# Designs tried in a protein design run: peptides against a protein of PDB entry 5LHZ. Part 26

Target 1, 78 residues: chain A of PDB entry 5LHZ
Amino acid sequence: QLLKSVFVKNVGWATQLTSGAVWVQFNDGSQLVVQAGVSSISYTSPNGQTTRYGENEKLPDYIKQKLQCLSSILLMFS

## One batch from the design tools (peptide; aimed at target 1 L70)

Design b2_p21_3_s2 (made by RFdiffusion4, then SolubleMPNN; from b2_p21_3, 11 letters changed)
Fold by OpenDDE base, seed 1:
Structure b2_p21_3_s2 (fold): chain B 78 residues (1-78), chain A 21 residues (1-21)
Amino acid sequence: as target 1 above (78 residues)
Amino acid sequence: GINQEQLQKVLEKVQSFLESS
């Protein structure tokens, strides 16, 4: 279930879920899901392939950039 | 509120991932 969806210019849509997760749908077709209390983050590539990354795992740069973007989005609404 | 608290927790997680990568 969705709590709130926000359009972010030049990024895509960011949605807060009732589960406590934040779901970002990027303009490039990729998706990112982050939830407190879950030890991994979920990234879905534009082709639909989903990969989970654990804490302390070395992240691909493009994933880090998506996370940095998400961080900025979250700070925007704080 | 509850929603803002959860957003803060997500932010902290994201920042943790970035710091530990």
Scores: peptide ipSAE 0.657, ipTM 0.894, DockQ to the pose 0.662
OpenDDE base, seeds 2, 3, 4, 5: peptide ipSAE 0.657, 0.655, 0.656, 0.656; ipTM 0.893, 0.894, 0.894, 0.893

Design b2_p21_3_s3 (made by RFdiffusion4, then SolubleMPNN; from b2_p21_3, 11 letters changed)
Fold by OpenDDE base, seed 2:
Structure b2_p21_3_s3 (fold): chain B 78 residues (1-78), chain A 21 residues (1-21)
Amino acid sequence: as target 1 above (78 residues)
Amino acid sequence: DIDLEQLKKVLEKVQSFLESS
């Protein structure tokens, strides 16, 4: 379930779930889900393909860019 | 409202991923 959703200008929507996970829906149609206590992050491409990335794994640059964006978002609310 | 403690933990995870990649 959703706890709260916020609209982030020029990015998309960021939602905190009751589980504590953060779900970002980017304007380009991609999505990220990150949750504490889970050793991987989830990325969904605009075509709906989902990939999980583990800790210490080399990330594609486009994933790193999304994570950097998410980091900036979280810093605004933390 | 926002669960700030969980948000902080997510932030730490994101930062860890960025540094470990």
Scores: peptide ipSAE 0.701, ipTM 0.924, DockQ to the pose 0.912
OpenDDE base, seeds 1, 3, 4, 5: peptide ipSAE 0.698, 0.698, 0.699, 0.699; ipTM 0.923, 0.923, 0.923, 0.924

Design b2_p21_3_s4 (made by RFdiffusion4, then SolubleMPNN; from b2_p21_3, 9 letters changed)
Fold by OpenDDE base, seed 2:
Parts: structure tokens; sequence; C-alpha cells
Structure b2_p21_3_s4 (fold): chain B 78 residues (1-78), chain A 21 residues (1-21)
């Protein structure tokens, strides 16, 4: 279930789920789901393909960029 | 509104991923 959705200008929508996970829907059609206590993050490409990344693996640059964006969004919450 | 404590935990997770990659 959804707890709260926030529109982020020039980025997309960031939604906090009741589970505590944050779900970001980027304007380019990609998505990220991140949740504390889970050892992986979930990235969905615009074509709908989902990939999970572990904590210590090398991330593609575009994933890092999305995570950096998410970091900025989360800092706005505080 | 948003659960700030959980948001903080997610932020820490994100930062950890960025640092470890």
Amino acid sequence: as target 1 above (78 residues)
Amino acid sequence: DINLEQAKKVLEKVQSFLESS
C-alpha cells in the first residue's frame, strides 16, 4: 500500500510504501525501489525489465545517478 | 505524511550503496 506520494519537479514521483520502502518513478520511465533491511535494490528499466543489485557489486553509472537523485530527494524529506 | 525515520534508513541504504560501488 501507498503511504505518501511526492511530486519531484524534473524527476518524477517518489512514493513511500507502508512497508517503509521508497518507490521512485522517474520521468524517463525507469523506477527504483529501495528498502532498509533488504540487501538489494530494485531497478526497473523503461521497458519494464527489473534488475536487483546487491550491496557490494559494481553498479552501472546510470544506476548510481538514479541513486544519487534519490539521495537528494530523501534529503528533502528532512 | 512521510515516515521520516524510515526515510532516513532508506537514505542510509542508498548512501551505503553509493559508497560501496
Scores: peptide ipSAE 0.638, ipTM 0.908, DockQ to the pose 0.937
OpenDDE base, seeds 1, 3, 4, 5: peptide ipSAE 0.636, 0.636, 0.636, 0.637; ipTM 0.907, 0.907, 0.908, 0.907

Design b2_p21_4 (made by RFdiffusion4)
Pose (drawn by RFdiffusion4):
Structure b2_p21_4 (pose): chain A 78 residues (1-78), chain P 21 residues (1-21)
Amino acid sequence: as target 1 above (78 residues)
Amino acid sequence: DDKTLLESIRTQVKELHESTT
């Protein structure tokens, strides 16, 4: 289920799963899960609360920031 | 803009999965 986990200083951990998903554990206690075939993203706050967002929903600013950092992490993997 | 960001990320995730396989 898990592939190599990569540490990115000042951000946190990024992990690729066998399902084609990416799970990011940020240093602020939040988590983000995305998947290539799924039209939703999963965000978990530092307090353990999980919220799923769809592609057609306006996302909160901090979700977008984490998605940008994630995009940069995926870019460095090439 | 949010939807475009999510599509871009899904494309990157797909390309990473294919490269790893």

Design b2_p21_4_s1 (made by RFdiffusion4, then SolubleMPNN; from b2_p21_4, 11 letters changed; failed a check: near_copy:native)
Amino acid sequence: DDRELLQQIRKLVAELAEKLK

Design b2_p21_4_s2 (made by RFdiffusion4, then SolubleMPNN; from b2_p21_4, 13 letters changed)
Fold by OpenDDE base, seed 4:
Structure b2_p21_4_s2 (fold): chain B 78 residues (1-78), chain A 21 residues (1-21)
Amino acid sequence: as target 1 above (78 residues)
Amino acid sequence: DDAKLIKEIRELVAQLHKKLQ
């Protein structure tokens, strides 16, 4: 269930779910999902492939970039 | 630091969720 959706110019949409997840749909077709209480983040590429990343593993640069965007968005939510 | 980035995001999401409970 959706709680709040925010349009982010030149990025996409960020949605907070009642589950505690934050879901970002990027303009390039990729997605990030971060769920409260879950140690990994979920990235879905534009082709629909989903990869989970733990907090201690090496991240691709494009993932870091999207996570930085997400950080900024989350700070705006608070 | 990759770990710091993910931890930061997770904490922010946790705080948002906590605020809803």
Scores: peptide ipSAE 0.627, ipTM 0.904, DockQ to the pose 0.791
OpenDDE base, seeds 1, 2, 3, 5: peptide ipSAE 0.625, 0.624, 0.622, 0.626; ipTM 0.904, 0.903, 0.903, 0.904

Design b2_p21_4_s3 (made by RFdiffusion4, then SolubleMPNN; from b2_p21_4, 12 letters changed)
Fold by OpenDDE base, seed 2:
Structure b2_p21_4_s3 (fold): chain B 78 residues (1-78), chain A 21 residues (1-21)
Amino acid sequence: as target 1 above (78 residues)
Amino acid sequence: SDKELLDEIRKLVAELAQKLS
């Protein structure tokens, strides 16, 4: 269930779910989901392919860039 | 590092989730 959605100019939409997850829909069609209490994050490419990343693996640069963006977005919910 | 970035994200999300309780 959706709790709160925030429009972020030149980025996309960030939504907080009642589950505790944060769901980001980027303008390029990609998505990130970070769930509270879950060690891995999920990235969905524009073509719909989903990949999960854990804390012990090397992140692709494009993922890191989106995560850095997400960090800033999360401050909007505080 | 990559781990530090993930940890930061997860921390922030966890803090938000705690406010839902």
Scores: peptide ipSAE 0.676, ipTM 0.915, DockQ to the pose 0.759
OpenDDE base, seeds 1, 3, 4, 5: peptide ipSAE 0.675, 0.675, 0.676, 0.675; ipTM 0.915, 0.915, 0.915, 0.915

Design b2_p21_4_s4 (made by RFdiffusion4, then SolubleMPNN; from b2_p21_4, 11 letters changed)
Fold by OpenDDE base, seed 4:
Structure b2_p21_4_s4 (fold): chain B 78 residues (1-78), chain A 21 residues (1-21)
Amino acid sequence: as target 1 above (78 residues)
Amino acid sequence: SDRELIEEIRKLVKELSEKLK
């Protein structure tokens, strides 16, 4: 269930869920989901393919960029 | 590093979730 959603200019929408997850819907159609207590993050590409990334694996540059963006968003929530 | 980035994200999300309890 949605708790609150924030529009981020030139990025998309960031939503905090009651589950403790944060869901980002990027303008390019991709999505990130980060769930509290879960060791992996979920990325869904614009074509709908979902991939989970752990903290010990090398990330594609485009994922890093989106995560860095998410980091900035999360800092705004603080 | 990639690990540090993910750890930061997870930390921030966890902190936010704790506020919901």
Scores: peptide ipSAE 0.557, ipTM 0.882, DockQ to the pose 0.796
OpenDDE base, seeds 1, 2, 3, 5: peptide ipSAE 0.557, 0.554, 0.552, 0.557; ipTM 0.881, 0.880, 0.880, 0.881

Design b2_p21_5 (made by RFdiffusion4)
Pose (drawn by RFdiffusion4):
Structure b2_p21_5 (pose): chain A 78 residues (1-78), chain P 21 residues (1-21)
Amino acid sequence: as target 1 above (78 residues)
Amino acid sequence: SDDKDLIHTIRDQVAQLHEAT
């Protein structure tokens, strides 16, 4: 289920799963899960609360920031 | 929207990473 986990300083951990998903554990206690075939994203706050967002929803600013950092992480993997 | 474009970009990157792995 898990593949190699990569540490990115000043950001946190990024992990790829066998399902084609990426799970990011940020240093602020939040988590983000995305999957290639799924039209939704999963965000978990530092307090353990999980919220799923769809592609057609306006996302909160901090979700977008984390998605941008994730995009940069995926870019550096090439 | 910009948010939708961001999500799609990330999904594409995840798909390319999965294929490469």

Design b2_p21_5_s1 (made by RFdiffusion4, then SolubleMPNN; from b2_p21_5, 11 letters changed)
Fold by OpenDDE base, seed 1:
Structure b2_p21_5_s1 (fold): chain B 78 residues (1-78), chain A 21 residues (1-21)
Amino acid sequence: as target 1 above (78 residues)
Amino acid sequence: SSDKELIEEIRKLVKELSEKL
């Protein structure tokens, strides 16, 4: 269930779920999901392909950029 | 390590938000 959704200019929408997850829908059609208590993060590309990333693996630059953006968004929620 | 730090930061922030639910 959706708890809180915020519009982020030039980025997209960020939603906090009652599950504790944060779901970001970027303007380019990609998505990020970060779930509390889960070590990996989920990225879904615009074509619908989902990849999970852990803490110890090398991240593609485009993923880093979106995560850095997410970090800033999360500070807005707090 | 930079990648790890970034993910850890994200996870920390999400956890903190979830604890406020």
Scores: peptide ipSAE 0.650, ipTM 0.909, DockQ to the pose 0.809
OpenDDE base, seeds 2, 3, 4, 5: peptide ipSAE 0.648, 0.646, 0.647, 0.647; ipTM 0.909, 0.908, 0.909, 0.909

Design b2_p21_5_s2 (made by RFdiffusion4, then SolubleMPNN; from b2_p21_5, 12 letters changed)
Fold by OpenDDE base, seed 1:
Structure b2_p21_5_s2 (fold): chain B 78 residues (1-78), chain A 21 residues (1-21)
Amino acid sequence: as target 1 above (78 residues)
Amino acid sequence: SEDRELIEEIRKLVAELQKKL
């Protein structure tokens, strides 16, 4: 269930779920889901392929960029 | 290590938001 959705110009939508997860829908059609208490993040590419990334693996640059963007968004929520 | 730090930062921020629920 959705709790709060925020439109971010030139990025997309960021939504906090009642579960505590944050769901970002980027303008390019990709998505990120980060859940508190879960050690991995979920990335869904525009074609619908979902990949989970843990804290001990190398991240693709495009993932890093989106995470850095998410970091800025999360600071807006607080 | 930078990747780990980035993920940890995100998780920390999400956890902080969850505390407000």
Scores: peptide ipSAE 0.622, ipTM 0.901, DockQ to the pose 0.834
OpenDDE base, seeds 2, 3, 4, 5: peptide ipSAE 0.619, 0.618, 0.619, 0.621; ipTM 0.900, 0.900, 0.901, 0.901

Design b2_p21_5_s3 (made by RFdiffusion4, then SolubleMPNN; from b2_p21_5, 10 letters changed)
Fold by OpenDDE base, seed 1:
Structure b2_p21_5_s3 (fold): chain B 78 residues (1-78), chain A 21 residues (1-21)
Amino acid sequence: as target 1 above (78 residues)
Amino acid sequence: SEDSQLIKEIRELVAQLHKQS
């Protein structure tokens, strides 16, 4: 269930769910999901392939870029 | 590492956001 949705210019939409998850839908069709209490984040590519990333693994550059963006978005909710 | 800190920061922000909801 949706709690709050924010439009982010040149990025997409970010939604806070009642479950504690934050769901970002990027303009390129990719998605990020971060769930409170879960140690990994979920990235879904535009073609629907999902990959989970943990805290101690090397990240692809495009993932790092989206995470940096997400960090900025999260500050908009607080 | 830089990558590690990035994930940790994201998780912490989400945790804080949920806690204050």
Scores: peptide ipSAE 0.691, ipTM 0.919, DockQ to the pose 0.802
OpenDDE base, seeds 2, 3, 4, 5: peptide ipSAE 0.688, 0.689, 0.689, 0.688; ipTM 0.918, 0.919, 0.918, 0.918

Design b2_p21_5_s4 (made by RFdiffusion4, then SolubleMPNN; from b2_p21_5, 12 letters changed)
Fold by OpenDDE base, seed 1:
Structure b2_p21_5_s4 (fold): chain B 78 residues (1-78), chain A 21 residues (1-21)
Amino acid sequence: as target 1 above (78 residues)
Amino acid sequence: SEDAELIRKIRELVAELSRKL
């Protein structure tokens, strides 16, 4: 269930779920999901392909950029 | 590593938000 949704200019929408997860829907159609208590972050490409990234992995630059953006977005919720 | 720090930062921020629910 949705708890709070925030529109982020030039980025998309960020939603906090009652489960504790944060769901970001980017304007390019990609998505990020970060769940509380889960060690990996989920990225879904515009074509619907999902990949999970953990702390010990080298991140593609485009993922890193979106994660940096997510980090900034998360500060808007607190 | 830089990538590890980024993932950890995000996870921590989400964890903090979750604790406020």
Scores: peptide ipSAE 0.735, ipTM 0.934, DockQ to the pose 0.788
OpenDDE base, seeds 2, 3, 4, 5: peptide ipSAE 0.735, 0.734, 0.734, 0.734; ipTM 0.933, 0.933, 0.933, 0.933

Design b2_p21_6 (made by RFdiffusion4)
Pose (drawn by RFdiffusion4):
Structure b2_p21_6 (pose): chain A 78 residues (1-78), chain P 21 residues (1-21)
Amino acid sequence: as target 1 above (78 residues)
Amino acid sequence: SETTEREQVHTKIEHFLTNSE
């Protein structure tokens, strides 16, 4: 289920799953899950609360920031 | 296969960011 986990300083951990998903554990206690075939993203706050967002929903600013950092993480993997 | 999956995830991320503008 898990592939190689990569540490990115000043950000956190990034991990790729066998399902084609990516799970990021940020240093602020939040987590983000995305999948290539799924039209939703999963965010977990530092308090353990999980919220799923759809592609057609306006996302909160901090979700977008984490998505940008994740985009940069995926870019560095090439 | 892992590179292709990463590129697909990245495209979805950019799609989320564009739709949220």

Design b2_p21_6_s1 (made by RFdiffusion4, then SolubleMPNN; from b2_p21_6, 13 letters changed)
Fold by OpenDDE base, seed 2:
Structure b2_p21_6_s1 (fold): chain B 78 residues (1-78), chain A 21 residues (1-21)
Amino acid sequence: as target 1 above (78 residues)
Amino acid sequence: SVSQQRQAVLAKVQSFLKSSE
């Protein structure tokens, strides 16, 4: 379930779920889901393919960029 | 709390970015 959704200009939508996960829907159609207590993050590409990444993996640059964006968003939430 | 959960997510994101370097 959705707890709160925030529109972020030039980025997309950031939503906090009741599970505690944060779900970002980027304008390019990609999605990112991060949740505490889970050892991986979930990225869905615009074509709908989902990949999970572990904490110690070398991430693709586009994933790093999305995570950096998410970091900035989270700092704005509260 | 919701705020604590967001903070935990932030910490995770930062950890992922650091470990990917």
Scores: peptide ipSAE 0.686, ipTM 0.920, DockQ to the pose 0.936
OpenDDE base, seeds 1, 3, 4, 5: peptide ipSAE 0.685, 0.684, 0.684, 0.685; ipTM 0.919, 0.919, 0.919, 0.919

Design b2_p21_6_s2 (made by RFdiffusion4, then SolubleMPNN; from b2_p21_6, 13 letters changed)
Fold by OpenDDE base, seed 5:
Structure b2_p21_6_s2 (fold): chain B 78 residues (1-78), chain A 21 residues (1-21)
Amino acid sequence: as target 1 above (78 residues)
Amino acid sequence: SQQEQLQQVLQKVLSFLKSSE
């Protein structure tokens, strides 16, 4: 279930789920899901391929950029 | 609470960013 969906200019949509996850749908067609209680994060590329990353993995730069964006978005939900 | 979960998500994101530096 959706708790809150926010349109973010030049980014896309950010949604807080009742599950404790935050789901970002970026304008480039990619998606990012981060959930409390889950040790990995989920990235879905525009072509629909999903990759999970663990905390100590070296992330691609584009993933780091999106996580940085997400951190800023999360401040909007507070 | 949902607010606590939101904070947990934030901390996770920050942790991932720090770990990937």
Scores: peptide ipSAE 0.728, ipTM 0.931, DockQ to the pose 0.877
OpenDDE base, seeds 1, 2, 3, 4: peptide ipSAE 0.727, 0.727, 0.727, 0.727; ipTM 0.931, 0.931, 0.931, 0.931

Design b2_p21_6_s3 (made by RFdiffusion4, then SolubleMPNN; from b2_p21_6, 12 letters changed)
Fold by OpenDDE base, seed 2:
Structure b2_p21_6_s3 (fold): chain B 78 residues (1-78), chain A 21 residues (1-21)
Amino acid sequence: as target 1 above (78 residues)
Amino acid sequence: SMQQQLEQVLAKVQRFLENSK
């Protein structure tokens, strides 16, 4: 269930779910889901393929970029 | 609270970024 959705110019949509997860839908069609208390983050590519990444693994640069973007978005929610 | 959960998500994201270096 959705709690709040925010449109982020030149990025996409960021949504907080009732679960506490944050769901970002990027303009390129990719998605991120991040939730506290879960050991991994979820990235979905534009073609719908989902990959989970662990906290201690080396991330692809494009994932890092989107996480950095998410950091700035989260400050908008607070 | 939901706000606290957002803060926890932010902290998690930062950890992921730091650990990926």
Scores: peptide ipSAE 0.737, ipTM 0.933, DockQ to the pose 0.887
OpenDDE base, seeds 1, 3, 4, 5: peptide ipSAE 0.736, 0.736, 0.736, 0.737; ipTM 0.933, 0.933, 0.933, 0.933

Design b2_p21_6_s4 (made by RFdiffusion4, then SolubleMPNN; from b2_p21_6, 14 letters changed)
Fold by OpenDDE base, seed 2:
Structure b2_p21_6_s4 (fold): chain B 78 residues (1-78), chain A 21 residues (1-21)
Amino acid sequence: as target 1 above (78 residues)
Amino acid sequence: SQQQQLQQVLAKVQKFLESSK
């Protein structure tokens, strides 16, 4: 269930879920889900393909960029 | 709390970024 949703100019929408997850819907059609207590993160490409990444694996640069963006977005929920 | 969970998410994101360097 949705708890809080914020519009981020030039990025997309970020939503905090009651589950503890943060769900980002980027303007390019991709999505990230990061959840407290879960060891992996979820990325969904614009075509709907979902990939999960573990903490210690090498991430594609585009994923790193979106995670860096998410770090900045999280300040908007404080 | 929900705030604590947000901080945990932030920490996780930072860990992912650092581990991927």
Scores: peptide ipSAE 0.716, ipTM 0.927, DockQ to the pose 0.875
OpenDDE base, seeds 1, 3, 4, 5: peptide ipSAE 0.716, 0.715, 0.716, 0.716; ipTM 0.927, 0.927, 0.927, 0.927

Design b2_p21_7 (made by RFdiffusion4)
Pose (drawn by RFdiffusion4):
Structure b2_p21_7 (pose): chain A 78 residues (1-78), chain P 21 residues (1-21)
Amino acid sequence: as target 1 above (78 residues)
Amino acid sequence: FLEKIWNENKDEIEEEAEELL
């Protein structure tokens, strides 16, 4: 289920799953899960609360920030 | 999601990637 986990300083951990998903554990206690075939993203706050967002929803600013950092992490993997 | 973010913020994402490396 898990592949190699990569540590990114000042950000946190990024991990790729066998399902094609990416799970990021940020240093602020939040978590983000995305999957290539799924049209939703999963965010978990530092307090353990999980919220799923769809592609057609306006996302909160901090979700976008974490998605940008995630985009940078995926870019550095090439 | 990521494609939208990439299209809207490419230069900022490339600069951040350089800082992370």

Design b2_p21_7_s1 (made by RFdiffusion4, then SolubleMPNN; from b2_p21_7, 9 letters changed)
Fold by OpenDDE base, seed 1:
Structure b2_p21_7_s1 (fold): chain B 78 residues (1-78), chain A 21 residues (1-21)
Amino acid sequence: as target 1 above (78 residues)
Amino acid sequence: FLEKIMKENPEEILKLAKELS
């Protein structure tokens, strides 16, 4: 279930789920799901392929770039 | 600057991002 959806300028939309997860839908069609207490993040490419990355796993640069704005996004829900 | 930190400490950034959610 959805709790709150926020428009993020130059990024897309971020939605807080009742599960505690934050679902980010980027303008390029990709998606990112993060949740406190979970040792992994979920990335979905524009073509719909989903990959899960753990804490000790090296992230592709394109995902790291998306994480750069994540902290700012999360502040909108604090 | 942030990009540099992220590239050098990907696991730490991931941890931080998840904790902030």
Scores: peptide ipSAE 0.033, ipTM 0.565, DockQ to the pose 0.089
OpenDDE base, seeds 2, 3, 4, 5: peptide ipSAE 0.031, 0.032, 0.032, 0.030; ipTM 0.566, 0.536, 0.564, 0.531

Design b2_p21_7_s2 (made by RFdiffusion4, then SolubleMPNN; from b2_p21_7, 9 letters changed)
Fold by OpenDDE base, seed 2:
Structure b2_p21_7_s2 (fold): chain B 78 residues (1-78), chain A 21 residues (1-21)
Amino acid sequence: as target 1 above (78 residues)
Amino acid sequence: FLDKIMKENPEEIKKLAEELS
């Protein structure tokens, strides 16, 4: 369930879920679901393929780059 | 997990966050 959606300039849309997770829909069509305290993240490519990554896995650089903007995104829901 | 990522490249993250804010 959705709580709030906000437009993030130069990024896309970020939606806070009732679960506490943040669902980011990037301008390139990819998606990321993250949540504080959870040891994994979910990435969906523009073609709809979803991959879940654990905290001890090496993340692809393109995912790392998307995660780097999370600090500003999360502040919008703090 | 997010804390770990944010601590690995603090300068890059800070710079990007500032640009997006």
Scores: peptide ipSAE 0.060, ipTM 0.618, DockQ to the pose 0.521
OpenDDE base, seeds 1, 3, 4, 5: peptide ipSAE 0.044, 0.059, 0.037, 0.054; ipTM 0.556, 0.644, 0.552, 0.638

Design b2_p21_7_s3 (made by RFdiffusion4, then SolubleMPNN; from b2_p21_7, 8 letters changed)
Fold by OpenDDE base, seed 4:
Structure b2_p21_7_s3 (fold): chain B 78 residues (1-78), chain A 21 residues (1-21)
Amino acid sequence: as target 1 above (78 residues)
Amino acid sequence: FLEKIFEENREEILKLAEELS
């Protein structure tokens, strides 16, 4: 369930979920979900394919870029 | 890199995400 969505310039939309997760919808159509208490992240490509990445997995560069965007968003609140 | 910062502070950032939700 969605709680609140915030527009992020040059990134997309970030949404707070009741689950304690943050869901980012990027302008390129991809999506990223991170959640407290979960050591993995969920990435959905523009074509709708979802991949779960564990804490110790090497991430593709494009995923790292998305994480950087998300990090920027979250760090602004710290 | 911000990604590296994210990984280094993963749990704290995830806790922050929870606090925002």
Scores: peptide ipSAE 0.045, ipTM 0.537, DockQ to the pose 0.128
OpenDDE base, seeds 1, 2, 3, 5: peptide ipSAE 0.042, 0.044, 0.041, 0.044; ipTM 0.501, 0.541, 0.531, 0.529

Design b2_p21_7_s4 (made by RFdiffusion4, then SolubleMPNN; from b2_p21_7, 10 letters changed)
Fold by OpenDDE base, seed 1:
Structure b2_p21_7_s4 (fold): chain B 78 residues (1-78), chain A 21 residues (1-21)
Amino acid sequence: as target 1 above (78 residues)
Amino acid sequence: FLEEIMKENPEEILKLAKELS
């Protein structure tokens, strides 16, 4: 269930879920689900295929870039 | 990094994201 959604410039929409996860819907149609305390992330490609990555797995560059985008935004306020 | 920030300030993260829009 959704708590609230915010628009993120040049990224897309970020939604906080009741589960505590953050659901990001990118402009290219891909999605990321990240949750604190969970050592994995879920990536959904624009075609709808979902892949779950563990904390120690090698991430594809395109996923790293999306995570870096989010991290960069957060770093602006650190 | 992202997980730690989320753990500490989940509500503020969304607030800040909105401010940057």
Scores: peptide ipSAE 0.036, ipTM 0.512, DockQ to the pose 0.131
OpenDDE base, seeds 2, 3, 4, 5: peptide ipSAE 0.025, 0.026, 0.026, 0.026; ipTM 0.535, 0.539, 0.541, 0.536

Design b2_p21_8 (made by RFdiffusion4)
Pose (drawn by RFdiffusion4):
Structure b2_p21_8 (pose): chain A 78 residues (1-78), chain P 21 residues (1-21)
Amino acid sequence: as target 1 above (78 residues)
Amino acid sequence: PTRTFTTTELEDLNTSLEDMQ
């Protein structure tokens, strides 16, 4: 299920799964899961609360920030 | 550094992945 986990200083851990998904554990306690074939994203707050967002929903600012950092992480993997 | 995963973390991840479907 898990592939190589990569540590990114000042951000956290990024991990790729066998399903094609990416799971990021940020240093602030939050988590983000995305998948290539799924039209939704999963965010978990530091308090353990999970919220799923769809592609057509306006996302909160901090979700967008984490998505931007994630985009940069995926970019550095090339 | 390396990252070690607990059973609980993997169970929570699986629940997130299923909810995303």

Design b2_p21_8_s1 (made by RFdiffusion4, then SolubleMPNN; from b2_p21_8, 15 letters changed)
Fold by OpenDDE base, seed 5:
Structure b2_p21_8_s1 (fold): chain B 78 residues (1-78), chain A 21 residues (1-21)
Amino acid sequence: as target 1 above (78 residues)
Amino acid sequence: PEKVYSEEELQQLQEQLQAML
């Protein structure tokens, strides 16, 4: 279930899920899910391919950029 | 109003993100 969805200008939609996760649907068609208590993130590319990244693995720069964006978005929910 | 995560929950998420950056 969705708790709150907000439109983020020039980014996309950010949603808080009842699961404790934050789900971002970027304008480029990609998606990012960060789940509270889970030491990994889920990234879905525009083509629908989903990849999970662990806390200690090297992330592609474009993923880091999206995480940085999400970091800023989290401030919007507070 | 719609329910939102607590400050603690958001902080946890923020820390998780920072750990990966």
Scores: peptide ipSAE 0.527, ipTM 0.841, DockQ to the pose 0.053
OpenDDE base, seeds 1, 2, 3, 4: peptide ipSAE 0.516, 0.517, 0.512, 0.516; ipTM 0.839, 0.841, 0.832, 0.837

